Peptides against a protein of PDB entry 4QMF. Designs and how they scored, part 19

Target 1, 175 residues: chain A of PDB entry 4QMF
Amino acid sequence: ESSFMTLFPKYRESYLKTIWNDVTRALDKHNIACVLDLVEGSMTVKTTRKTYDPAIILKARDLIKLLARSVPFPQAVKILQDDMACDVIKIGNFVTNKERFVKRRQRLVGPNGNTLKALELLTKCYILVQGNTVSAMGPFKGLKEVRRVVEDCMKNIHPIYHIKELMIKRELAKR

## One batch from the design tools (peptide; aimed at target 1 A118 M167)

Design b2_p16_3 (made by RFdiffusion4)
Pose (drawn by RFdiffusion4):
Structure b2_p16_3 (pose): chain A 175 residues (1-175), chain P 16 residues (1-16)
Amino acid sequence: as target 1 above (175 residues)
Amino acid sequence: LDEELEELAEKIIEES
């Protein structure tokens, strides 16, 4: 009955093609069927007659969505867990110009990826920047904070104020 | 701002 599909770019196809056996196996635990269409370049997840809890299909949808945005499989299967949520943030429709987009996304990740790593340490979330999206995984509150930072960064508001704020909050909680 | 943010980010990484 329930079926969700997503599209993936070609540079991702090879990776998925070699790890797809691991995906159907992880989904087999929940009795969710999945197909990988190479010509169309898409992934599809479906519920079956023998699926115990159909609602997990939402998580399965998130899994293939994370896989379409260059999130590694070992990190991605964690979405099938309970205390895990995700958020794939679209950053394409903030800037009409290409140069400024790259400027702000690079500002988002920063030198050596340090400021991006700093966000991972402060929001306690896994964050991955790829093309037109920023994929995040972890606690709901930290996810809200990540979306806030990313969205406010793609708008010309610098991440430094947010990082400082989160650092102050953390030290206040340390007390 | 970028230099200050980088220094702050390095500090946070080291403390972690």

Design b2_p16_3_s1 (made by RFdiffusion4, then SolubleMPNN; from b2_p16_3, 7 letters changed)
Fold by OpenDDE base, seed 4:
Structure b2_p16_3_s1 (fold): chain B 175 residues (1-175), chain A 16 residues (1-16)
Amino acid sequence: as target 1 above (175 residues)
Amino acid sequence: LDEELDKLSQEILKES
């Protein structure tokens, strides 16, 4: 049997409690067992003797990873689909200065989230910037692009250069 | 550049 566990921050506890029945139901379809431990602050997924596809446990692992990083369940559960991939990008260690970190993170999001929404469209990904992580879901090609833009932004490379590049690539792909 | 980025982002959103 295979199992994976992830810790979640305390502020996620209330939300996870409210959606855990939905998580259980989604994973039951694949005969994956799951446990929410409120004392430890952890989520665990496990294969069972009835698990048909052993590879689904990796997607279940990704599901709880996404949930731990504030991705809402209706979006996170899509990771169980065969054609969906995800990435969790740690952004908290690129800058030591908190003010600089906040500014660069905000630059990635943009006014009213416009920059992030534009990036989502260009990469065909879902992107959530929360705390010290950026969670992304979508095709591998798009995820690679997202990671590059996100990390470069934290390295003080302005997102406009990548946005322009992605726009050009999109136009070329239409031809 | 921040203002330019926002304008460009809005254009992308408008196209969609």
Scores: peptide ipSAE 0.747, ipTM 0.972, DockQ to the pose 0.973
OpenDDE base, seeds 1, 2, 3, 5: peptide ipSAE 0.745, 0.744, 0.064, 0.069; ipTM 0.972, 0.972, 0.752, 0.733

Design b2_p16_3_s2 (made by RFdiffusion4, then SolubleMPNN; from b2_p16_3, 7 letters changed)
Fold by OpenDDE base, seed 2:
Structure b2_p16_3_s2 (fold): chain B 175 residues (1-175), chain A 16 residues (1-16)
Amino acid sequence: as target 1 above (175 residues)
Amino acid sequence: EDKELEELSNEILKES
């Protein structure tokens, strides 16, 4: 039997506590067991003897990973769908200067979050920028694009260039 | 560039 654990920050505890019954119910459909340890600050998922699909444990692993990084449950639970993938992009180590980091992160989000929302539309992904991580959910191709834009932005490549590129790609894909 | 990005983002959102 397979088991995966992830730690979560203290500020996430209250939320996780409130939605854990929903997590349990969602995973029960796949006969995946789960444990929320408030003392350790961890979430665990594990297969059971009744788990039919061995691959679902990996999605369960991703679920708790997303939850640990502030993705809301109604969105995170979609990871259990076969056609949904995710990526957690660490952005905190690209820049040592805090002000520069904040500036580049804000550039990615844009005024009123419009840049991020535009990027979501272009890549058909959900994207959440929180702290030192960017969580994304969607098709693999879209996720690859998101990671490129995010990391390049942190490397001081302005998102405008990628947005233009993605717009062209999207238009071509519609044909 | 920031202004251009804002304008382009708004355009994308309007088209959706």
Scores: peptide ipSAE 0.680, ipTM 0.961, DockQ to the pose 0.916
OpenDDE base, seeds 1, 3, 4, 5: peptide ipSAE 0.121, 0.132, 0.124, 0.133; ipTM 0.793, 0.805, 0.796, 0.774; seed 5 fails the geometry check

Design b2_p16_3_s3 (made by RFdiffusion4, then SolubleMPNN; from b2_p16_3 with L1M A9S E10K I13L)
Fold by OpenDDE base, seed 4:
Structure b2_p16_3_s3 (fold): chain B 175 residues (1-175), chain A 16 residues (1-16)
Amino acid sequence: as target 1 above (175 residues)
Amino acid sequence: MDEELEELSKKILEES
């Protein structure tokens, strides 16, 4: 049987306690067991003898990974759907200067979140910028695009260039 | 979605 564990930061503890019954119920539908360890600060998912689809454990792994990175449960639980994939992009190592990091991370969001919203629409992904990671959920193609934009942004390539590119591609696809 | 995207794109261009 397979199991996966993910650590979560202390500031997520209160929220995770609040929604853990919902996590349990969602995973029970697939006969996946789960444990919230508040002492260690970890979430664990495990297959059981009643687990029908052995691949679902990988989605359960992704679920707890997303939850650890501040994705809210109503969104994160969608990862259990067959047509949903996810990516957690680490952005904290691109820039050593804190101020530069913050500025570049903010560029992903943009004024009033408009940059991020546009990127979400163009890629058909959910995107959450939080801390040192960007979490994304959606189709594989879209996720690939998100990762490119996010990493390039941290490399000082403004998201506007990619957004323009994606807009052009979208228009071409309509023809 | 298309209308929303168009509106957002305009805003982004104006902000750049």
Scores: peptide ipSAE 0.142, ipTM 0.807, DockQ to the pose 0.098
OpenDDE base, seeds 1, 2, 3, 5: peptide ipSAE 0.135, 0.134, 0.142, 0.136; ipTM 0.804, 0.802, 0.808, 0.804

Design b2_p16_3_s4 (made by RFdiffusion4, then SolubleMPNN; from b2_p16_3, 6 letters changed)
Fold by OpenDDE base, seed 4:
Order: sequence, then C-alpha cells, then structure tokens
Structure b2_p16_3_s4 (fold): chain B 175 residues (1-175), chain A 16 residues (1-16)
Amino acid sequence: as target 1 above (175 residues)
Amino acid sequence: LDKELDELSLKILKES
C-alpha cells in the first residue's frame, strides 16, 4: 500500500477542517483513505485493499499538495480527473530581497489580476499565486508555459514578452 | 512595460 503526506501552514487549518468531509467523499469514490491531522498540521492519503486503480494515489497526493497551497477544494478536486495535471512552482527562492520579490510577484499577477487571468486563458490553465508558491492546473503543455512565465518573471524577465509570444502562438494555432 | 502589459492583458480578456 502507498501513502503520501503533506504538511500545511497553520493559517490553512480552518479551511481544511471545513472542507475535509468533501475531500473524504471525493477520495472514497476511489477507495483512497485520507486523514487530516490537526496536531501535526498534515494531510495524508493512502491506498486501501479496495483501491482499484493504483495510479489514483498519485492524484490524491497532488490533491492534498494543492490544498496545502491554498487552492480551493472545488478547483483542487479536479486533479482527480485523468486529463488534469498540476504544478506547484516555488517562487520564494529566486530573489533574496523581499521588496523585489513582492514587486515581481505582483507583476505576475498584474493590476486586478488581469495579467494572471490573461495567462490562464492563453495556457488554458488555472493559476493561483499565493505566498511563496504558484499553483497551476491544466494540460501539460499549458503547465510548461506557466512555469516558464512564472520563473522568468521572478528572474526579472518581464511577462509581456511571454504574453506576446503566447498570443502569437494562439493565433497561429487558429489557422 | 507594466502599462503595456496591462493593456495587452485587458485585450486578451476582452477577446475571450
């Protein structure tokens, strides 16, 4: 039997408690067991004797990973679908200066979240910027693009260059 | 570039 555990920050506890019954229900459909440990601050998923698809445990692992990084359950649970992939991009280690970090992170999001929403549309991904991580869900191709834009932004490569590139690619794909 | 990016983003959003 396989098991995976993910720690979550304290500020996430109240939300996770609220939605854990939903998590349990979603995973029960696949005979994956799950445990929320409020003392340790961890989520655990594990296969059971009744687990039919052994690969689903990896998706369950991704589910709790996403939940730990502030992705809402209604979005995170989509990871259990066969056609959905995810990526958690650590952005906190690209810049040592806090002010510079905040500025670059904000540049990625843009005014009113416009830049991020545009990137979501161009890549066909869901993207959440929270704290020191960017969580993304979608097709592998889109996820690859998201990671490039996100990491480059943190490396002080302005997102506009990637946005323009993605726009061109989209237009070419329509032909 | 920031202003241009926002304008471009809005364009993308509008076209969606």
Scores: peptide ipSAE 0.748, ipTM 0.974, DockQ to the pose 0.979
OpenDDE base, seeds 1, 2, 3, 5: peptide ipSAE 0.745, 0.066, 0.741, 0.034; ipTM 0.973, 0.741, 0.973, 0.670

Design b2_p16_4 (made by RFdiffusion4)
Pose (drawn by RFdiffusion4):
Parts: structure tokens; sequence; C-alpha cells
Structure b2_p16_4 (pose): chain A 175 residues (1-175), chain P 16 residues (1-16)
């Protein structure tokens, strides 16, 4: 009955093609069927007659969505867990110009990826920047904070204020 | 981890 599909870029195809056996196996634990269409370049997840809890299909949809945005499989299967939520943030329709987009995304990740890593440490979330998207995984509150930072960064508001704020909040909680 | 955060703040301040 329930079926969700997503598209993936070609540079991702090789990776998925070699790890797909691991994906259907992880999904087999929940009795969710999945198909990888190479010509169309898509992934599909479906519920079956023998699926225990159909609602997990939503998580399965998130899994393949994370896989379409260059999130590594070992990190991605964690979405099938309970205390895990995700958010794939679209950053394409903020800037009409290409140069400015790269400037703000590069500001988002920063030198040596440090400021991006700093966000991971402060929001306690896994964050991955790829092309037109920023994929995040972890606690709901930290996810809200990540979306806030990313969306406010793709708009010309620098991440430094947010990082400082989160650092102050963390030190206040330490007390 | 704290050193990475501090370093990231310093890098952002330099950029500004």
Amino acid sequence: as target 1 above (175 residues)
Amino acid sequence: EDEIILKAIEEMEEEL
C-alpha cells in the first residue's frame, strides 16, 4: 500500500549500488520492501502484507532521502531507531546568484569545516552539507537549532552570533 | 571539543 520514492544524483549511484544489499537487509528487519532503479536514478520504499508497524515507512522514507543527499549508510540507518529524527534543509531558493550562494554555504561550513563541526558539538547533531541541501540528524531541539542557524546563514546573518549564543547557553547549563 | 569551538569562533571573528 504505502510507497515513497526519491531521486538521487548520478555521483551517488556507485555508492548506493554497492551498499544497497545492506539497505534491503536493514529494511528487511521491519519488513519494508525497497527497489533501486538505476536507469531512472531513484529509490523506492514500500510496505508489504507482513509489515508489523506501517508507520515505520516514514522513517524508511527518511532513510532513502538521507541516502540521496550523500549521507553515509552507517550514519543513515540510525533514523530507523526511536530516539532519532532528521531534517534535510533545502538551501537552493535563498540566492538567485551562484557566487553569493557559494559564499554563504562556504561561510556555513567555514575553514577546515570547523564552524560546521562546532555546530555539531553544540546542537549535538550530525550535520552534512551537500550541494543544495544540509542534512541533519539527532535530537529534535538540536535539529530546530540547526535549521535556524542554516536558514539564517543562507540569509546574510553570520553564524557567529548563533554559535556564541549556544556556547553561552551551554556554559550556563554547566553551572 | 571546547578547543574546536573556540577556534571556530576565532575564525569567524577574523572573517568579520

Design b2_p16_4_s1 (made by RFdiffusion4, then SolubleMPNN; from b2_p16_4, 7 letters changed)
Fold by OpenDDE base, seed 4:
Structure b2_p16_4_s1 (fold): chain B 175 residues (1-175), chain A 16 residues (1-16)
Amino acid sequence: as target 1 above (175 residues)
Amino acid sequence: DDKIIEEAIELLEKEL
């Protein structure tokens, strides 16, 4: 039997307690057991003797990973779908200067979230910028594009350049 | 969707 554990930050505790019954119900459909440990601040998922698809445990692992990184449950639970993949991109190590980090992270979001929305549309991904990570969900190709844009942004390449590139590619694909 | 993306690009171009 396989198990995976993910730690979550203290500020997520209240939310996770609120939605944990929903997590349990979603995983029960796949006969995956789960445990919320409030003392340790961890989530655990485990296969059971009744788990039919052994690969579903990897999706369950991804589910708790996403939840730990502030992805809301209604979005995170979509990872259990066969056509959905995810990525958690660590952005905190690209820049040592906090002010520079904040500025570059804000560029990913842009005015009124428009930059992020454009990127989501172009990549067909859900994207959440939170803390020191960017969480993304969607098709593998889209996720690869998101990671490129996010990492390059932290390396001081403005997202606009990638957005323009993605627009060109989109137009070419329509022909 | 295209309109949203185009508008975003226009706004971003002004920020450069």
Scores: peptide ipSAE 0.229, ipTM 0.850, DockQ to the pose 0.823
OpenDDE base, seeds 1, 2, 3, 5: peptide ipSAE 0.148, 0.145, 0.227, 0.143; ipTM 0.801, 0.791, 0.849, 0.797

Design b2_p16_4_s2 (made by RFdiffusion4, then SolubleMPNN; from b2_p16_4, 6 letters changed)
Fold by OpenDDE base, seed 4:
Structure b2_p16_4_s2 (fold): chain B 175 residues (1-175), chain A 16 residues (1-16)
Amino acid sequence: as target 1 above (175 residues)
Amino acid sequence: DDEIIEEAIKELEKEL
């Protein structure tokens, strides 16, 4: 039997408590057991003797990882679908200066979230910028593109350059 | 979707 555990920050506790029954129900369909430990501040997923697909535990691992990083349950649960992948990109270590970090992180979002929305559309991914991580869900190719844009942004390469590149690629693909 | 993306690009270009 396989098990995975992830820690979650204290501010996430109240939300996780409210949706945990939904998590349980979603995982029960795959005979994956789950535990929310409020004392430790952890989520655990485990295979059972009735787990049919052994690979589903990896998706369950990803589910709790996404939930820990503030992805809402209705979005995070989509990770259990076969065609859905995810990535959690750590952005907190690219710059030591807090102000610089905040400014670069804000560039990913842009005015009214338009930069992020454009990136989501171009990559066919869901993207959540939260704290020291960017969570993304979508096709593998799209996720690779998201990671590039996110990391480069933290390295002071403005997202616009990648967005323009992705637009060109999109136009070429329509031909 | 294309219109949304194009508008976003236009706005981003103004910020550069």
Scores: peptide ipSAE 0.233, ipTM 0.853, DockQ to the pose 0.855
OpenDDE base, seeds 1, 2, 3, 5: peptide ipSAE 0.139, 0.136, 0.232, 0.128; ipTM 0.782, 0.778, 0.851, 0.777

Design b2_p16_4_s3 (made by RFdiffusion4, then SolubleMPNN; from b2_p16_4, 6 letters changed)
Fold by OpenDDE base, seed 2:
Parts: sequence; structure tokens; C-alpha cells
Structure b2_p16_4_s3 (fold): chain B 175 residues (1-175), chain A 16 residues (1-16)
Amino acid sequence: as target 1 above (175 residues)
Amino acid sequence: DEEIILQAIKELEKEL
């Protein structure tokens, strides 16, 4: 039997308590057991003797990982679908200066979130910028592009260059 | 979708 555990920050506890029955129900369909430990601040998923697909535990692992990083349940649960992958990109390590970090993170989001929305559309991914991580969900190819743009942004390469590139690629694919 | 992307580009160009 396989088991995975992830820790979550205290500020996430109230939300996780609210949706945990939904998590349990979603995982029960695959005979994956789950535990929310409020004392430790952890989520655990594990296979059971009734688990039919051994690979689903990896998706369950990803589910709790996403939930720990503030992805809402209605979005995070989509990770259980076969065609859906995810990535959690750590962005806090690229710069030491807090002001520089905040500025670069804000560039990724852009005015009214429009930059992020454009990136989501171009990569066919869901993207959530929260704290020191960027969570993304979508096709593997799209996720690869998201990671590139996100990391480059933290390296002071403005997202506009990648957005223009992705737009050109999209236009070429239509013809 | 295209309009959203183009608008985002226009806004981003102002930051350069």
C-alpha cells in the first residue's frame, strides 16, 4: 500500500475542514482513503485493498498538494481526471529582496490579473499565484510553458515576451 | 479570448 502526506499552513485549516467531506467523497470513488490531521496540520492519502488503479494514488497526492497551496477544491479535484496534470512552482527562491520579489510576482499577475489570464488562455492551464508558489493545472505541454514564463519572470524576464511568443505560435497553429 | 490577450499585451507594453 502507498501513502502520501502533505503539510498545510495554519491559515488553510478552516477551508480544508469545510471541504474535507467533498475530498473524501471524490477519493472514495477510487477507493483511496484520506485523513485530515488538524493537530499536525497535514493531509494524507493512501491506497486500500480495494484500490483498483494503483496510479490514482499519485493523482491523490497531487490533489492534497494543490489544496495545501490554496487551490480551491472545485479546481483541484480536476487533477483526478486522466488528462489533467499539475505543477507547483516555487518562486520564493529566485530573489532575496522582498520588494523585488513582490514586484516580479505582480508582473506575472499584471493589471487586474489580465497578464495571468492571457497566460492561462495561451497555455490552456489554470494558474494560481499564491504566496511563494504558483500552482498550475493543465496539459503537460502547457505546464511546461507556464513554468518557463513564471521562472523567467522571477529572473526579471518580463512575461510580455513569452506571451507574444505563445500568441504567435497559436496563430500559426490555426493556419 | 483573442481580445483578452491583445488587451493584456497592450497593458504590458506600457510597463516596458
Scores: peptide ipSAE 0.405, ipTM 0.914, DockQ to the pose 0.902
OpenDDE base, seeds 1, 3, 4, 5: peptide ipSAE 0.374, 0.383, 0.365, 0.356; ipTM 0.907, 0.909, 0.904, 0.901

Design b2_p16_4_s4 (made by RFdiffusion4, then SolubleMPNN; from b2_p16_4, 7 letters changed)
Fold by OpenDDE base, seed 2:
Structure b2_p16_4_s4 (fold): chain B 175 residues (1-175), chain A 16 residues (1-16)
Amino acid sequence: as target 1 above (175 residues)
Amino acid sequence: DEEIIKQAIEDLEKEL
């Protein structure tokens, strides 16, 4: 039997308590057991003797990982679909200066969230910028592009350049 | 979607 555990921050506890029955129900369909430990601040998923698909445990692992990083359940649960992948990109370690970090993170989001929205559309991904991480869900190729743009942004490459590039590529694919 | 992207780019160019 396989088991995976992830820790979550205290501020996430109230939400996780609220949706945990939904998590349980979603995982029960695959005979994956799950536990929310409020004392430790952890989520655990594990296979059972009735688990049919051994690979689903990896998706369950990803589910709790996403939930720990503030992805809402209705979005995070989509990770259980075969065609859906995810990535959690750590952005907090690219720069030491807090003001620089905040500025670059804000550039990634852009005015009114327009940069992020454009990136989501061009990569066909869901993207959530929260704290020191960026969570993304979508096709593998799209996720690769998201990671590139996110990391480059933290390296002081403005996302607009990548967005323009992706737009051109998309236009070329239509013709 | 394309119009959204174009509008986003225009807005972002103002930031540069």
Scores: peptide ipSAE 0.607, ipTM 0.953, DockQ to the pose 0.814
OpenDDE base, seeds 1, 3, 4, 5: peptide ipSAE 0.589, 0.563, 0.583, 0.563; ipTM 0.950, 0.946, 0.949, 0.946; seed 5 fails the geometry check

Design b2_p16_5 (made by RFdiffusion4)
Pose (drawn by RFdiffusion4):
Structure b2_p16_5 (pose): chain A 175 residues (1-175), chain P 16 residues (1-16)
Amino acid sequence: as target 1 above (175 residues)
Amino acid sequence: LDEELEELSEKIIEEA
């Protein structure tokens, strides 16, 4: 009955093609069927007659979505867990110009990826920047903070104020 | 702002 599909770029195809057996196995635990269409370049997840809880299909949809945005499989299967949520943030329709987009995304990740790593440490979330998207995984509150930072960064508001704020909040909680 | 953020980020990473 329930079926969700997503598209993936070609540079991702090779990776998925070699790890797909691991995906259908992880999904087999929940009795969710999945197909990988190479010509169309898509992934599809479906519920079956023997699926125990159909609602997990939503999680399965998130899994293939994370896989379409260059999130590694070992990190991605965590979405099938309970205390895990995700958020794939679209950053494409903020800037019409291409140079400024790269400027702000590079400001988002920063030198040596440090400021991106700092966000991971402060929001307690896994964050991955790829092309037109920023994929995040972890606690709901931290996810809200990540979306806030990313969206406010793709708009010309620098991430330094947010990082400082989160650092102050953390030290205040330390007391 | 970028230099200050980099220094702050390095500090936060070292504390981890």

Design b2_p16_5_s1 (made by RFdiffusion4, then SolubleMPNN; from b2_p16_5, 6 letters changed)
Fold by OpenDDE base, seed 3:
Structure b2_p16_5_s1 (fold): chain B 175 residues (1-175), chain A 16 residues (1-16)
Amino acid sequence: as target 1 above (175 residues)
Amino acid sequence: MDEELNRLSEEILKEA
C-alpha cells in the first residue's frame, strides 16, 4: 500500500476543513483513504486493500498538492479524471528583487485577468497564479506551453509574444 | 473562441 503526504499553510486550514468531506467522498469512489491533520497542518492520501487501480494514488497525491497551493476543490478534484494532468511551477526563484518579481508575476495575469484568460483558452488549461507558484491543470501539451510562458515571463519575456505565437499556431493547425 | 482571443490580445497589447 502507498501513502503520500503534503503540508499546507495555516491560512488554508479553514477552507480545507470546509471541503474535506467532499475530498473524502471523491476519493472514496476510488477506495483511497485520506486524512486531514490540523495539528501538523498536513493532508495524507493512502491506498487500501480495496483500491482497484493503483495508479489513482498518484492522482490523489496531485489532488492534495493542488489543494495545498490554493486551487479550489471543484477544480482540483478534476485531477482524478484520466485525461487530466497538472503542474506546479515555482516562480519565486527567478528574480531576487521583490518589486521586479511582483511586476513580472502580474504580467501573467494581465489587465482584468485577460492575459491569464487568453493563455487558458490557448492551452486548454486551468491556471492559478498564487504566491510563489503557478498551478496548472489540463492536457500535457498545454501544460508544457504554460510552463514555457510562465518561466519566460519571469525571465522578462512578456506573455503577449507567446500568446500571439500560440494564436498563429492554432490557426495553422486548422488547415 | 477566435473572436474572443482577438479581443483579449488587443486588450493585452494596449496595456503591455
Scores: peptide ipSAE 0.537, ipTM 0.938, DockQ to the pose 0.099
OpenDDE base, seeds 1, 2, 4, 5: peptide ipSAE 0.399, 0.417, 0.423, 0.472; ipTM 0.906, 0.911, 0.913, 0.924

Design b2_p16_5_s2 (made by RFdiffusion4, then SolubleMPNN; from b2_p16_5 with E6N I13L E14K)
Fold by OpenDDE base, seed 4:
Structure b2_p16_5_s2 (fold): chain B 175 residues (1-175), chain A 16 residues (1-16)
Amino acid sequence: as target 1 above (175 residues)
Amino acid sequence: LDEELNELSEKILKEA
């Protein structure tokens, strides 16, 4: 039997407690057991003797990983679908200066979240910027593009260059 | 570049 555990920050506890029954229900469909430990601040998923698809445990692992990084359950649960992949991009270690970090992170998001929303459309991904991580869900190709844009932005490469590139690629793909 | 990016983003969103 396989088991995976993910720690979550304290501020996430109340939300996770609220939606945990939904998590349990979603995983029960696949005979994956799950445990929310409020003392330790952890989520655990486990295969059972009734687990039919052994690969689903990896998706369950990803589910709790996404939940720990502030992805809402209605979005995170989509990871259990066969055609859905995810990526959690750590952005907190690219810049030591806090002010610079905040500025670059904000640049990625843009006014009213416009930049991020545009990137979501171009890559066909869901993207959430929260704290020191960027969570993304979607096709592998899109995820690869998201990671590039996100990391480059934190490296002070302006997102506009990637956005323009993605726009061109999209137009070419329509032909 | 920031302003240009925002304008471009808004364009993308509008066309969606």
Scores: peptide ipSAE 0.745, ipTM 0.973, DockQ to the pose 0.940
OpenDDE base, seeds 1, 2, 3, 5: peptide ipSAE 0.741, 0.742, 0.738, 0.736; ipTM 0.972, 0.972, 0.972, 0.972

Design b2_p16_5_s3 (made by RFdiffusion4, then SolubleMPNN; from b2_p16_5, 6 letters changed)
Fold by OpenDDE base, seed 4:
Structure b2_p16_5_s3 (fold): chain B 175 residues (1-175), chain A 16 residues (1-16)
Amino acid sequence: as target 1 above (175 residues)
Amino acid sequence: MDEELDKLSREILEEA
């Protein structure tokens, strides 16, 4: 039997306690067991003897990973769907200067979140910028695009350049 | 979606 564990930051504890019954219920449908350890600050998912699809444990792993990175449950639970993939992009290591990091991270969001919203629409992904990570959910192709834009942004390539590119590609696809 | 995207895109381009 397979199991996966993910640590979560202390500030997520209250929220995770609130939604854990919902997590349990969602995973029970697939006969995946789960444990919230408040002492260690961890979430664990495990297959059981009744688990029908052995691959579902990987999606359960992704679920707790997303939850640990501040993705809300109603969105994160969609990872259990067959057509949904996810990516957690670490952005904290691209720059050492805190101010520079904050500025570049803010560029991903943009004024009123418009940059992020545009990127979400263009890639057909959900995207959450939080702390030192960007969490994304959607089709594989879209996720690949998101990762490129996010990492390039942290490398001081403004998202506008990629947005323009994606817009052009979208227009071409309509023809 | 297309209309929303167009609007957002224009706003972003104007801000850049």
Scores: peptide ipSAE 0.078, ipTM 0.747, DockQ to the pose 0.098
OpenDDE base, seeds 1, 2, 3, 5: peptide ipSAE 0.064, 0.061, 0.065, 0.038; ipTM 0.736, 0.734, 0.738, 0.689

Design b2_p16_5_s4 (made by RFdiffusion4, then SolubleMPNN; from b2_p16_5, 5 letters changed)
Fold by OpenDDE base, seed 4:
Structure b2_p16_5_s4 (fold): chain B 175 residues (1-175), chain A 16 residues (1-16)
Amino acid sequence: as target 1 above (175 residues)
Amino acid sequence: LDEELDKLSREILEEA
């Protein structure tokens, strides 16, 4: 039997406690067991003897990973769907200067979140920028594009270049 | 570029 564990930051504890029954119910449908350890600050998912699809444990792993990175449950639980993939992009190591980091992260989000929303639309992904990570959910192709834009932004490559590129690609796809 | 990006982003959202 397979198991995966993910640590979560302390500030997520209250929320995770609130939604854990929902997590349990969602995973029960697949006969995946789960445990929330408030002392350690961890979430664990495990296959059981009744688990039918052995691959679902990987999606369960992704679920708790997303939850640990502040993705809301109603969105994160979609990872259990066959057609949904995810990526957690670490952005905290690209820049040593805190101010520069904040500015580049904010550039990715944009005023009123417009840049991020536009990127979501262009890539057909859900994207959450929180702390030192960017969580994304969607098709693999879209996820690849998101990672490129996010990492390049942290490398001081302005997102506008990628947005324009994605716009062109979208127009081509309509033809 | 930041202002241009925001403008472009809003345009994209309006087209949706």
Scores: peptide ipSAE 0.754, ipTM 0.973, DockQ to the pose 0.968
OpenDDE base, seeds 1, 2, 3, 5: peptide ipSAE 0.750, 0.034, 0.056, 0.042; ipTM 0.972, 0.691, 0.731, 0.716

Design b2_p16_6 (made by RFdiffusion4)
Pose (drawn by RFdiffusion4):
Structure b2_p16_6 (pose): chain A 175 residues (1-175), chain P 16 residues (1-16)
Amino acid sequence: as target 1 above (175 residues)
Amino acid sequence: EEDEIIKKAIEELEEE
């Protein structure tokens, strides 16, 4: 009955093609069927007659969504867990110009990816920047903070204020 | 180690 599908770019196809056997196996634990269409370049997840809890299909949808945005499989299967949520942030429709988009996304990740790593340490979330999206995984509150930082960064508001704020909050909690 | 990374990231942002 329930079926969700997503599209993936070609540069991702090779990776998925070699790890797909691991995906259907992880999904087989929940009795969710999945198909990889190479010509169309898509992934599909479906519920079956023998699926115990159909609601997990939502998580399965998130899994293939994370796989379409260059999130590594070992990190991605964690979405099938309970205390795990995700958020794939679209950053395409903030800037009409290409140069400024790259400027702000590069500002989002920063030198050596340090500021991006700093966000991972402060929001306690896994964050991955790829093309037009920023994929995040972890606690709901930290996810809200990540979306806030990313969205406010793609708008010309620098991430330094946010990182300082989160650092102050963390040290206040340390007490 | 994490505190050093955060401090360094703030310093790098202040240089921008």

Design b2_p16_6_s1 (made by RFdiffusion4, then SolubleMPNN; from b2_p16_6, 7 letters changed)
Fold by OpenDDE base, seed 4:
Structure b2_p16_6_s1 (fold): chain B 175 residues (1-175), chain A 16 residues (1-16)
Amino acid sequence: as target 1 above (175 residues)
Amino acid sequence: SDEKIIEEAIEELEKE
């Protein structure tokens, strides 16, 4: 039997309690067991003797990882679909200066979230910028692009550069 | 459309 555990920050506890029955129901369809430990602040997923697809446990692992990083359940649960992948990009280690970090992180979002929305559309990904991580869900190719843009942004390369590049690629693909 | 949204976003970013 395989199992995976993910810790979650205290501020997620209330939300996770609220949606945990939904998590359980979603995973039950695949005969994956799950446990929410409020004392430890952890989520655990486990295969059972009735688990049919052994690979689904990896998706369950990703599910709790996404939930721990503030992805809402209705979005996170999509990871259980065969055609959906995800990435959690750590952005907290690129700069030591807090102000610089905040500014660069804000550039990813942009005014009214427009920068992020453009990036989501161009990469066909869902993207959530929260705390010290960026969570993304979508096709592998798109995820690779998201990671590049996110990391480069933290390295002081403005997202507009990549957005323009992605636009060019999009236009070329239509031809 | 998605294209319009993206173009508007680029325009906005170029103004910054």
Scores: peptide ipSAE 0.231, ipTM 0.850, DockQ to the pose 0.813
OpenDDE base, seeds 1, 2, 3, 5: peptide ipSAE 0.224, 0.228, 0.227, 0.138; ipTM 0.846, 0.846, 0.846, 0.787

